# Ledger of designs, part 161: peptides against a protein of PDB entry 4N7V

Target 1, 222 residues: chain A of PDB entry 4N7V
Amino acid sequence: TLRSITSPLVAHRLKPIRQKTKKAVVSILDSEEVCVELVKEYASQEYVKEVLQISSDGNTITIYYPNGGRGFPLADRPPSPTDNISRYSFDNLPEKYWRKYQYASRFVQLVRSKSPKITYFTRYAKCILMENSPGADFEVWFYDGVKIHKTEDFIQVIEKTGKSYTLKSESEVNSLKEEIKMYMDHANEGHRICLALESIISEEERKTRSAPFFPIIIGRKP

## One batch from the design tools (peptide; made by RFdiffusion4, then SolubleMPNN)

Design b2_p25_6_s2 (from b2_p25_6, 7 letters changed)
Fold by OpenDDE base, seed 5:
Structure b2_p25_6_s2 (fold): chain B 222 residues (1-222), chain A 25 residues (1-25)
Amino acid sequence: as target 1 above (222 residues)
Amino acid sequence: EEEWERDLEELEKKLEEELEEEIKK
């Protein structure tokens, strides 16, 4: 099943973006829908031959072939859907489209990993909890130039000198120099606070059923 | 499909370069 290789993508709260690669253009629209435009080149002109338009919650996939399958010239936005469209639920998506859906899903996940959900300014750093899940990325930008990037898989440290290294285990974290441990301690505290606030705010958001509370900014840069 | 792997890698590279500047604004 498609579910065995990816979960439904979640594009809620993501800003519009458009990225061109060799074979595809992937975008998040103002509506928070995700579009994959499959691109073919003919006589030095790029044409959109197929479009997958995925709902913001990832559960509905609309597929159409612009200009009766002849393709539509690549533009700054996806071509409008034709009258001949196919609409699928996530669980009913034909296997032939699974890779393209996965492509969209990976794109969205990457965007989410770079999209602030909670920005928290401390005395020493700008802390950012990102939108991706599970295990949201957490970045700490210290005002003195030190940077810490935490992911589910690793912790990257960039020192004042620009020296960069990656930690992939708790033992490596424990072996850090004392000076760096101070930064890590601060980062961890900021991370804990952001996670706690995320939980509390999400619960209130659920209860009120109002406009999204996220992204939020806590504090201000000194 | 395997042909999409290279395209995805290219996309990931672009995102690492561009999203940090655009999305965090």
Scores: peptide ipSAE 0.044, ipTM 0.701, DockQ to the pose 0.344
Fold by OpenDDE base, seed 2:
Structure b2_p25_6_s2 (fold): chain B 222 residues (1-222), chain A 25 residues (1-25)
Amino acid sequence: as target 1 above (222 residues)
Amino acid sequence: EEEWERDLEELEKKLEEELEEEIKK
C-alpha cells in the first residue's frame, strides 16, 4: 500500500513556494494544497503534461492532464484543471502515481524541516522547533556563534571556530568536550521546553478549534 | 534562506534521480 511507503503529506501552515526542477515543478499553493507538475521539453519549450494536486492534509489527490494530454506551456503556476479530472483518496491512489506522490511528500517534509513551529529565545540562544514529523528538527543558534542542529537521525555541532561534526550515537555525545557539553545541555533544555510547549499549545488549539496557534515565538533576543 | 536553497537543491537532485523512470512514462 501507499501508506506502507509514506504517510499522507501535511502542508498546513506552510508558506507558498514553487520549486522548478528539470523534470518537475513542485508547489505549495496559497490554499496549502500541493501541486506536482510533470514537465517535458518540446521544441525548446517546457510543457506540463500531468498534474497531481494534493490537498493540504494529503488525503485527496486530483490528477489531470492539461490540454487533453497534449500538455500546457509551463507558467508561473499550475494550469487549471479542465478536462479528464480524476480524484482519489490517499488509500485509493493508483500505484502508478505513488512515486510522484512520494516526490511531493518528501518536498513538503523538507520544507517542514525548515519551517519554524516554535521559536524560543533563551538568554544564550535562539531555539527553533520545526514543523516536520515525526521527530521534528530542532535548531539552536547560540549568540556567540555555536550552532546545534538536532534531527531524528543525528546531531550536528558547529563550533565557534567553524569546526563542524556530526554525532550519531549517544556514546559520541558522551565523548564531547566539556565546553561543548555545556552547549548541548542548554540545547537539550531548550528542546525539552519547546516540546512541552508544543504539547500544551496543541491541546489548547484542539479544544478551541480556532485558527492555528502556530507558528509561535516565545521570548525575545536579549 | 541560503540554507533552504541548498537543502532544496539537494533534495531536488535526489528526487529527480529517483523519479526519472516514472516521469519519463
Scores: peptide ipSAE 0.034, ipTM 0.668, DockQ to the pose 0.073
Fold by OpenDDE base, seed 1:
Structure b2_p25_6_s2 (fold): chain B 222 residues (1-222), chain A 25 residues (1-25)
Amino acid sequence: as target 1 above (222 residues)
Amino acid sequence: EEEWERDLEELEKKLEEELEEEIKK
């Protein structure tokens, strides 16, 4: 099943973006829907032959073939659906479209990992909790030039000198220089605070049923 | 400026690599 290889993509709160590749154009629309335009070249002109338009919650996929399958000239936005429109739920998506959906999902996940959900300014650093899940990326930009990037899989450290290294185990973290451990301690504290705030704010969103509170910015750069 | 805006080049590169692998067929 498609669900066995990917979860429904989540594009909520993501800003619009459009990226062209050799074979496709992927977009997040103002509506937070995700579009994959499959591109073919004919006579030195690029045409959109197929479009997958995925709902912001990833559960609905609309597939259409512009201009009756003849293709529509590539433009600055996806072509409007007109002919041969098919609508599928996530669980009913034909297998032939799974790779394209997975591509969209992975792109959205990448965008989410770079999209701030909570920005928290401390005395020493700008801390950013990202939108991706589970295990949201967490970045700490110290004002003195040190950077720490935490993901579910690793911790990357960039020192003042530009020296960069990746830590993938607790043992490696424990083997850090004492001066770097200080930065790590601060990063961990900022991370804890951001996670706590995320929980509290999310609960308030649930209670009030208001518009999304995220993204938020806490504090100001000194 | 959002983080994704600064990292568009990286995202594009990753996207291209994944596209070639995942939707090329």
Scores: peptide ipSAE 0.036, ipTM 0.645, DockQ to the pose 0.077; fails the geometry check
Fold by OpenDDE base, seed 4:
Structure b2_p25_6_s2 (fold): chain B 222 residues (1-222), chain A 25 residues (1-25)
Amino acid sequence: as target 1 above (222 residues)
Amino acid sequence: EEEWERDLEELEKKLEEELEEEIKK
């Protein structure tokens, strides 16, 4: 099943973005829907041959073929749906579209990993909890130039000198020099605070049932 | 592998570069 290889994508609260590559254009729209445009070149012009438009919650997929499959000239936004439209639920999506959905999902997840959900300014750093889940990315930009990037899979450290390395186990973290551990301790504290705030704010969102509270900025850069 | 699937790596790299600068601000 599609669910066995990916979960429905979640594009809520993401800013509009459009990224073009050689064969595809992927977009997050103002509506927070996600579009994958499959591009083909013909006579030195790029045409959109197929579009997957996915709802913000990932559960509805609309597929259409512009101009009856002849293609529509590539523009600065996805072409409007034509008469050749198919609509599927996530669980009923034909297998032939699974990889394209996965492409969209991976793009959205990547954008989420770079989209601030909580920005927290401390005395020493700008801490950012990102939108991706589970295990949201957490970045700490120290004002002196040190950077720590935590993901579910690793911790990347960039020192003042520009030296960069990746830690993938607790043992490696414990083997850090004392001066680096100080930065790590601060990062971990900021991370804990952001997670706590996320929980509290999310609960209030649930209670109020109003507009999203996120993204949120806490504190001010010194 | 579809031709468009090869774009994913490029897309990931491009997105990483563009979004990092925004976060630094």
Scores: peptide ipSAE 0.042, ipTM 0.689, DockQ to the pose 0.542

Design b2_p25_6_s3 (from b2_p25_6, 11 letters changed)
Fold by OpenDDE base, seed 3:
Structure b2_p25_6_s3 (fold): chain B 222 residues (1-222), chain A 25 residues (1-25)
Amino acid sequence: as target 1 above (222 residues)
Amino acid sequence: DEEWEEFLEKLEKELEKKLEEEIKK
């Protein structure tokens, strides 16, 4: 099943973006929908031959073939759907489109990992919890130049000198120099607070059923 | 697949650069 290789993509709250490869263009639209345009070159001109338009919650996929399958010249935005449109749910998507959906999903996840959800200013750092899930990326930018980037898989440290290294185990974290441990302790505290705030704010969003509260900024730079 | 992996790697670098620029403000 498609679900065995990826979950429905989530593009809520993401800003519009358009990125091109040799064979495709992937976009997040103003509507927060995601479009995959399949590109073919003919006579030194690029044409869009197929479009997958995916809803912001990833559950609906609309597929169409521009200009009756002849293709439409590549432009600065996806071509508009015409009369020959197919609509599928995530669980009913034909297997031939699964790889393209997976590409869209990976694209969205990457964008989410670089999209601030919560920005929290402390006395010493700017802490940022990102939109990706599960295990959202967390970045701490200390005002003195130290940076800590936490992911589900690793912790990256960038020291004042620009020296960078990655930690993948608790033992490596415990072996850090005392001066770096102080930064790590602060980062961990900021992370805990951001996660707590995310939970509280998300619950209030659910209750109010209004416009999204995120992204949110807490505090200000000293 | 290799093409897409390369694309994602490049995109990541671009997004990181944009994020850094935003944070420096």
Scores: peptide ipSAE 0.326, ipTM 0.876, DockQ to the pose 0.727
Fold by OpenDDE base, seed 1:
Structure b2_p25_6_s3 (fold): chain B 222 residues (1-222), chain A 25 residues (1-25)
Amino acid sequence: as target 1 above (222 residues)
Amino acid sequence: DEEWEEFLEKLEKELEKKLEEEIKK
């Protein structure tokens, strides 16, 4: 099943973006829908032959073939849906479209990992919790030039000198120089606070049923 | 698949750049 290889993509709160490759264009729209445009070249002109338009929650996929399958000239936005539109749920998506959905999913996940959900200014750093899940990326940009990037899989450290290294185990973290441990401790504290705030704010958002509270900025740069 | 991986890598670099620009503000 598609679910066994990917979860429904989540594009909520993501800013519009459009990225082109030779074979496709992937976009996040103002509506937070995600579009995969399949591109073919004819007579030195690029045409969109197929479009997958995926809902912001990833659960609905609308597929259409512009201009009756003849294709529509590639433009700065996806072509509008035409006749012969097919609509699928995530679990009912035909297998022939799974790879394209995976492209969209990976695209969105990457964008989410670089989209601030919470920005928190401390005395020493700008801390940023990203939108990706589970295990959101967390970046700490110290004002003195040190950077720490935490992901579910690793911790990357960039020192003042520009020296960069990746930590993939607790043992490696424990083997850090004392001066770097201080930065790590601060990063961990900032991370804890961001996660706590995320929980609290999400709960309030649920209770009020208001518009999304995120992204948020807490504090100001000293 | 390789083309897509290259695409994602390029996108990542672009997003990193945008994020860095935002952080510097």
Scores: peptide ipSAE 0.324, ipTM 0.875, DockQ to the pose 0.757
Fold by OpenDDE base, seed 4:
Parts: structure tokens; sequence; C-alpha cells
Structure b2_p25_6_s3 (fold): chain B 222 residues (1-222), chain A 25 residues (1-25)
């Protein structure tokens, strides 16, 4: 099943973006929908032959073929749907489109990992919890130049000297020099606070059923 | 898909630069 390969993508709160490859253009629209445009070159002109438009919650996929499959000239935005439109739920998406959906999903997930959800200013650093889930990326930018980037898979440290290294286990974290541990401790505290705030704010969002509260900025740079 | 991986890598670098610029403000 498609679900065994990927979960429905989530593009909520993401800013519009458009990125082109040789074979495709992937976009997040103002509507927070995600579009995969399949591109083919003919006579030195690029044409969009197929479009997958995915809802912001990833559960609905609309597929259409511009100009009855003849293609539409590539532009700065996806072409409008034509008369030949197919609509699928995530679980009913034909297998032939799974790879394209996966492309969209990976694109969105990457964008989410670089999209601030919570920005928290401490005395020593700017802490940023990102939008990706589960296990959102967390970045700490210390004012003195040290950077710590936490992901679900690793922790990257960039020291003042520019020396960079990646930690992939708790043992490696425990083996850090005391000077670096101080930064790590601060990063972990900021991370905990951001997660706690995320939980509280999300609960309030649920209760109020209003516009999204995120992204949010807490504190000010000293 | 190597082409897609290369694309994602490039995108990641671009997004990271944008994030850094935002952080510096």
Amino acid sequence: as target 1 above (222 residues)
Amino acid sequence: DEEWEEFLEKLEKELEKKLEEEIKK
C-alpha cells in the first residue's frame, strides 16, 4: 500500500515555494496545496504533461492532463485543471502515481524541516523548532557562533572555529568535551521548552478552533 | 532516483541559506 511507503503529506502553514527539476516542478501553493508538474521537453519548449495536485492534508489527490494530454507550456505556476480530471483519496491512489506522491511528500517534509514553527530567544541563543513531524528538527543558533542541529536521527554540532561533526548515539553525546556539553545542555533545555509550548499552544488551538497560532516567536534577541 | 536526491540536496542547501538569512535579521 501507499501508506506502507509514506504517510499523507502535511503542508499546513508552509509558505509558497516552487522548485524545478529536469523532469518535474514541485510547488506549494498559496492554498497550501502541493502540486507535482511532470515536465517534458518538445521542440526546445518545456510542457507540463501531467499534474498531481495534493490537498494540504495529503488525503486528496487530483490528477489532470493539460490540453487533453497534449501538454501546457511550463509557466510560473501550475496550469489550471482541464476537463479530464481524476480525484483519488490517499488510500485509493493508483500505484502508478505512488512515486510521484512520494516525491511530493519528501519535498514537503524537507520544507517542513526548514520551516520555523516556534522561535524561542534565550539569553545565549536563538532556538527554532521546525514544522516537520514526528521528531521535529530543532536548531540552536548561539550568539557566539556555535550551532547545534538536532534531528530524529542525529545531532550536528558546529563549533566557534567552524569545526563540524555529527553525533548519532547517546554514547557519542556523552563523550563530548565539557565545553560543548554546556552548549548541548542549553540546547536540550530550549528544546524541552519548545516542545512544552508546542503542546500547550496546540491544545489551545484545538479548543478555540480559530486561525493557526503557529508560527510563533517567544522572547527577543538580547 | 539519483536525480531526485540531487534535487533534494540542492533544495536543502537553499532552504538552509534562507533560514540562516532569516536568523541573522
Scores: peptide ipSAE 0.325, ipTM 0.874, DockQ to the pose 0.722
Fold by OpenDDE base, seed 2:
Structure b2_p25_6_s3 (fold): chain B 222 residues (1-222), chain A 25 residues (1-25)
Amino acid sequence: as target 1 above (222 residues)
Amino acid sequence: DEEWEEFLEKLEKELEKKLEEEIKK
């Protein structure tokens, strides 16, 4: 099943973006829908031959073939659906479209990993919890130049000197120099706070059923 | 797909740059 390969993409709260490759254009629209335009070149002109329009929650996929399948000239936005529109749920998406959906999902996930959900200013750093899930990226930008980037897979440290290294195990973290441990401790505390706030705010958001509370900024730069 | 991976890598760099610009504000 498609679900065994990827989860439905989530584009909520993401800013519009349009990125072109040789073979495709992927967009997040103002509506927070995601579009994959399959591009082919003919006579030095690029044409959109197929469009996958995916809902913001990833659960609905609308597929259409512009200009009766002949293609529509590539423009600054996806062509409007006109003829032969097919609509699928995530679980009913034909296998032939799974790869394209996966590309869209990876695109969105990358964007999410670089999209602030919570920005928290401490006395020493700007802490940022990102939108990606599970295991949202967490970045700490210390005012003195130290940077810590936590992901589900690793922790990257950038020291004041510009020296950079990656930690992939607890043992490596425990082997850090004492001075770096101080930064790590602060980063971890900031991370804990952001996660706690995310939980609390999300719960209130659920209860209120109003406009999204995120992204949110807490505190001010000293 | 190597082309897609290269695309994602480039996109990541672009997004990082944008993020850094926002952080500096």
Scores: peptide ipSAE 0.327, ipTM 0.876, DockQ to the pose 0.706

Design b2_p25_6_s4 (from b2_p25_6, 11 letters changed)
Fold by OpenDDE base, seed 5:
Structure b2_p25_6_s4 (fold): chain B 222 residues (1-222), chain A 25 residues (1-25)
Amino acid sequence: as target 1 above (222 residues)
Amino acid sequence: DKEWEEDLKKLEEKLKKELEKEIKE
């Protein structure tokens, strides 16, 4: 099943973006829908042959073939749907489209990992909790040039000297030099605070059913 | 599909560079 390969993508709160690759153009629309335009080159012109339009919650996939499959010239936005449109739920998506969906999902996940959900300014750093989940990325940009990037899989450290290394286990973290541990401690505290705030704010969103509170900025650069 | 994976990796690299600039600002 598709679900065994990937979960439905989540594009809520993501800003519109359009990125072109060799085979496809991937877009997040103003509606927070995700479009994958499959591109083919013919006579030095690029044409969109197929479009997958995925709902913001990832559960609905609309597929159409511009100009009856002849293609539509690549433009600055996806071509409008044709009269022959197929609509699928996530669980009923034909297997031939699974790879393209996965492509969209990975794109969205990447965008989420670089989309600030909470920005928290401390005395020493700009802390950013990202939108990806579970295990949201957390970045700490210290004003002195040190950077710490925490993911579910690793911690990357960039020192003042430009020296960069990746930590993949707790033992490696514990073996850090004392000077680096200080930065790590601060990063961890900022991370804790951001997670706590995320929880509180999310609960308030649920209660009020108001417009999204995120992204949010807390504090200011000293 | 190796071609799709390579295309996605290129996309990832491009996107990382663009989005990191926005975060730093």
Scores: peptide ipSAE 0.054, ipTM 0.708, DockQ to the pose 0.526
Fold by OpenDDE base, seed 4:
Structure b2_p25_6_s4 (fold): chain B 222 residues (1-222), chain A 25 residues (1-25)
Amino acid sequence: as target 1 above (222 residues)
Amino acid sequence: DKEWEEDLKKLEEKLKKELEKEIKE
């Protein structure tokens, strides 16, 4: 099943973006829907031959073939659906489209990992909790140039000198120089605070059923 | 599929660079 490969993508709160690759153009629309445009080149012109439009919650996939399958010239936005539109639920998506859905999903997940959910300014750093889940990315940009990037899988450190390294285990973290540990401690504290705030704010959102509170900015740059 | 994976990796690299600039600003 598709579900065994990936979960439904979640594009809520993501800003519109359009990125072109060799095989496809992927977009997050202002509606927070996600579009994968499959591109073919004919006579030095690029045409969109197939479009997957995925709902913001990832559960509905609309597939259409522009211009009756003849293709539509690539433009600055996905072509509008015309005739011969197919609509599928996530669980009923034909296998032939699974790879394209995965492409969209991975793109969205990447965008989420770079989309601020909570920005927290401390005395020493700009801390950012991202939108991806589970295990949201957390970035700390120290004003002196040090950067720490935490993911579910690793911690990347960029020192003032520009030296960068990746830590993948607790033992490696514990082996850090004392100077770097100070930055790590600050990063961890900022992370804890952001996670706590996320929980509290999310609970309030649930209770009020109001417009999304995120993204949120706490404090200001000194 | 190797072709899709390569295309996606290129996208990821490009997107990483672009989005990191936005975060830094």
Scores: peptide ipSAE 0.060, ipTM 0.710, DockQ to the pose 0.540
Fold by OpenDDE base, seed 1:
Structure b2_p25_6_s4 (fold): chain B 222 residues (1-222), chain A 25 residues (1-25)
Amino acid sequence: as target 1 above (222 residues)
Amino acid sequence: DKEWEEDLKKLEEKLKKELEKEIKE
């Protein structure tokens, strides 16, 4: 099943972006929908032959073939759905489209990992919790030049000298120099606070049923 | 798969640059 390969993508709160590749153009629209445009070249012109338009919650996929399948000239945005429109739920998506959906999902997940959800200024650093899930990326940019990037899989440290290394286990974290441990401790505290704030704010969003509170900025640069 | 990885890598670099600009602001 498609679900065994990927979960429905989530594009809520993401800024619009358009990325052209060799065979496709992937976009997040102002509506927070995600579009995958299949691109083919003919007579030195690029044409969009197929479009997958995925809802912001990933659960609905609208597929259409511009100009009756003849294609529409590639433009700065996806062509409007006018011809041969099919609509599928995530669980009913034909297998022939799974690869394209997976690509869209990976694209969105990457964008989410670089999209601030909470920005928290401490005395020593700018801390940023990202939108991706599970295990959102967390970046700490210390004002003195040290950088720490936490993911679900690893922790990357960039020292003042520019020396960079990746930690993949608790043992490696424990082997850090004492100076670096201080930065790590601060990063961990900032991370804890951001996660706590995320929980509290999300609960308030649920209760009030208002417009999204995120992204949010806590504090200011000293 | 390899083509996708290359595409995503390019995107990642773009997004990193954009994020870096935002962080510096």
Scores: peptide ipSAE 0.270, ipTM 0.841, DockQ to the pose 0.757
Fold by OpenDDE base, seed 3:
Structure b2_p25_6_s4 (fold): chain B 222 residues (1-222), chain A 25 residues (1-25)
Amino acid sequence: as target 1 above (222 residues)
Amino acid sequence: DKEWEEDLKKLEEKLKKELEKEIKE
């Protein structure tokens, strides 16, 4: 099943973006829908032959073939849907489209990992909790130039000198120099605070049924 | 299948570079 490969993508609160590769152009629209444009080259011109338009919650996929399948010249935005469209739910999506959906999903997940959900300014650093889930990325930009990037899989440290290394185990973290441990301790504290705030704010959003509170900025740069 | 995976990897690499610049600024 498609679900065994990926979960429905979530594009809520993401800013519009458009990225082109050889085979496809992927976009997040201002409506927070996601479009995958399948690109073919003919006579040195690129044409969009197929479009997958995915709802912001990932559960609805609209597929259409521009210009009756002849293709539409690649432009700065997806071509508009035609009258000849197919609409599928996530669980009813034909297998032939699964890779294209996965393409969109991974794109969205990457964008989410770089989209601030909570920005928290401390005395020493700018802390950022990102939108991706589970295990949202957390970045700490210390004002003195040190950077720490935490993901579900690793911790990356960039020192003042520009030296970069990755930590993948608790043992490696515990073996850090004392100077670096201080930065790590601060990063961990900021991370804990951001997670706590996320929980509290999300609960309030649920209760009020109001407009999204995120992204949010706490504090200010010193 | 391999072709799609390669294209996706290239997309991811490109996005990582571009989005990282935006965060730094």
Scores: peptide ipSAE 0.046, ipTM 0.704, DockQ to the pose 0.478

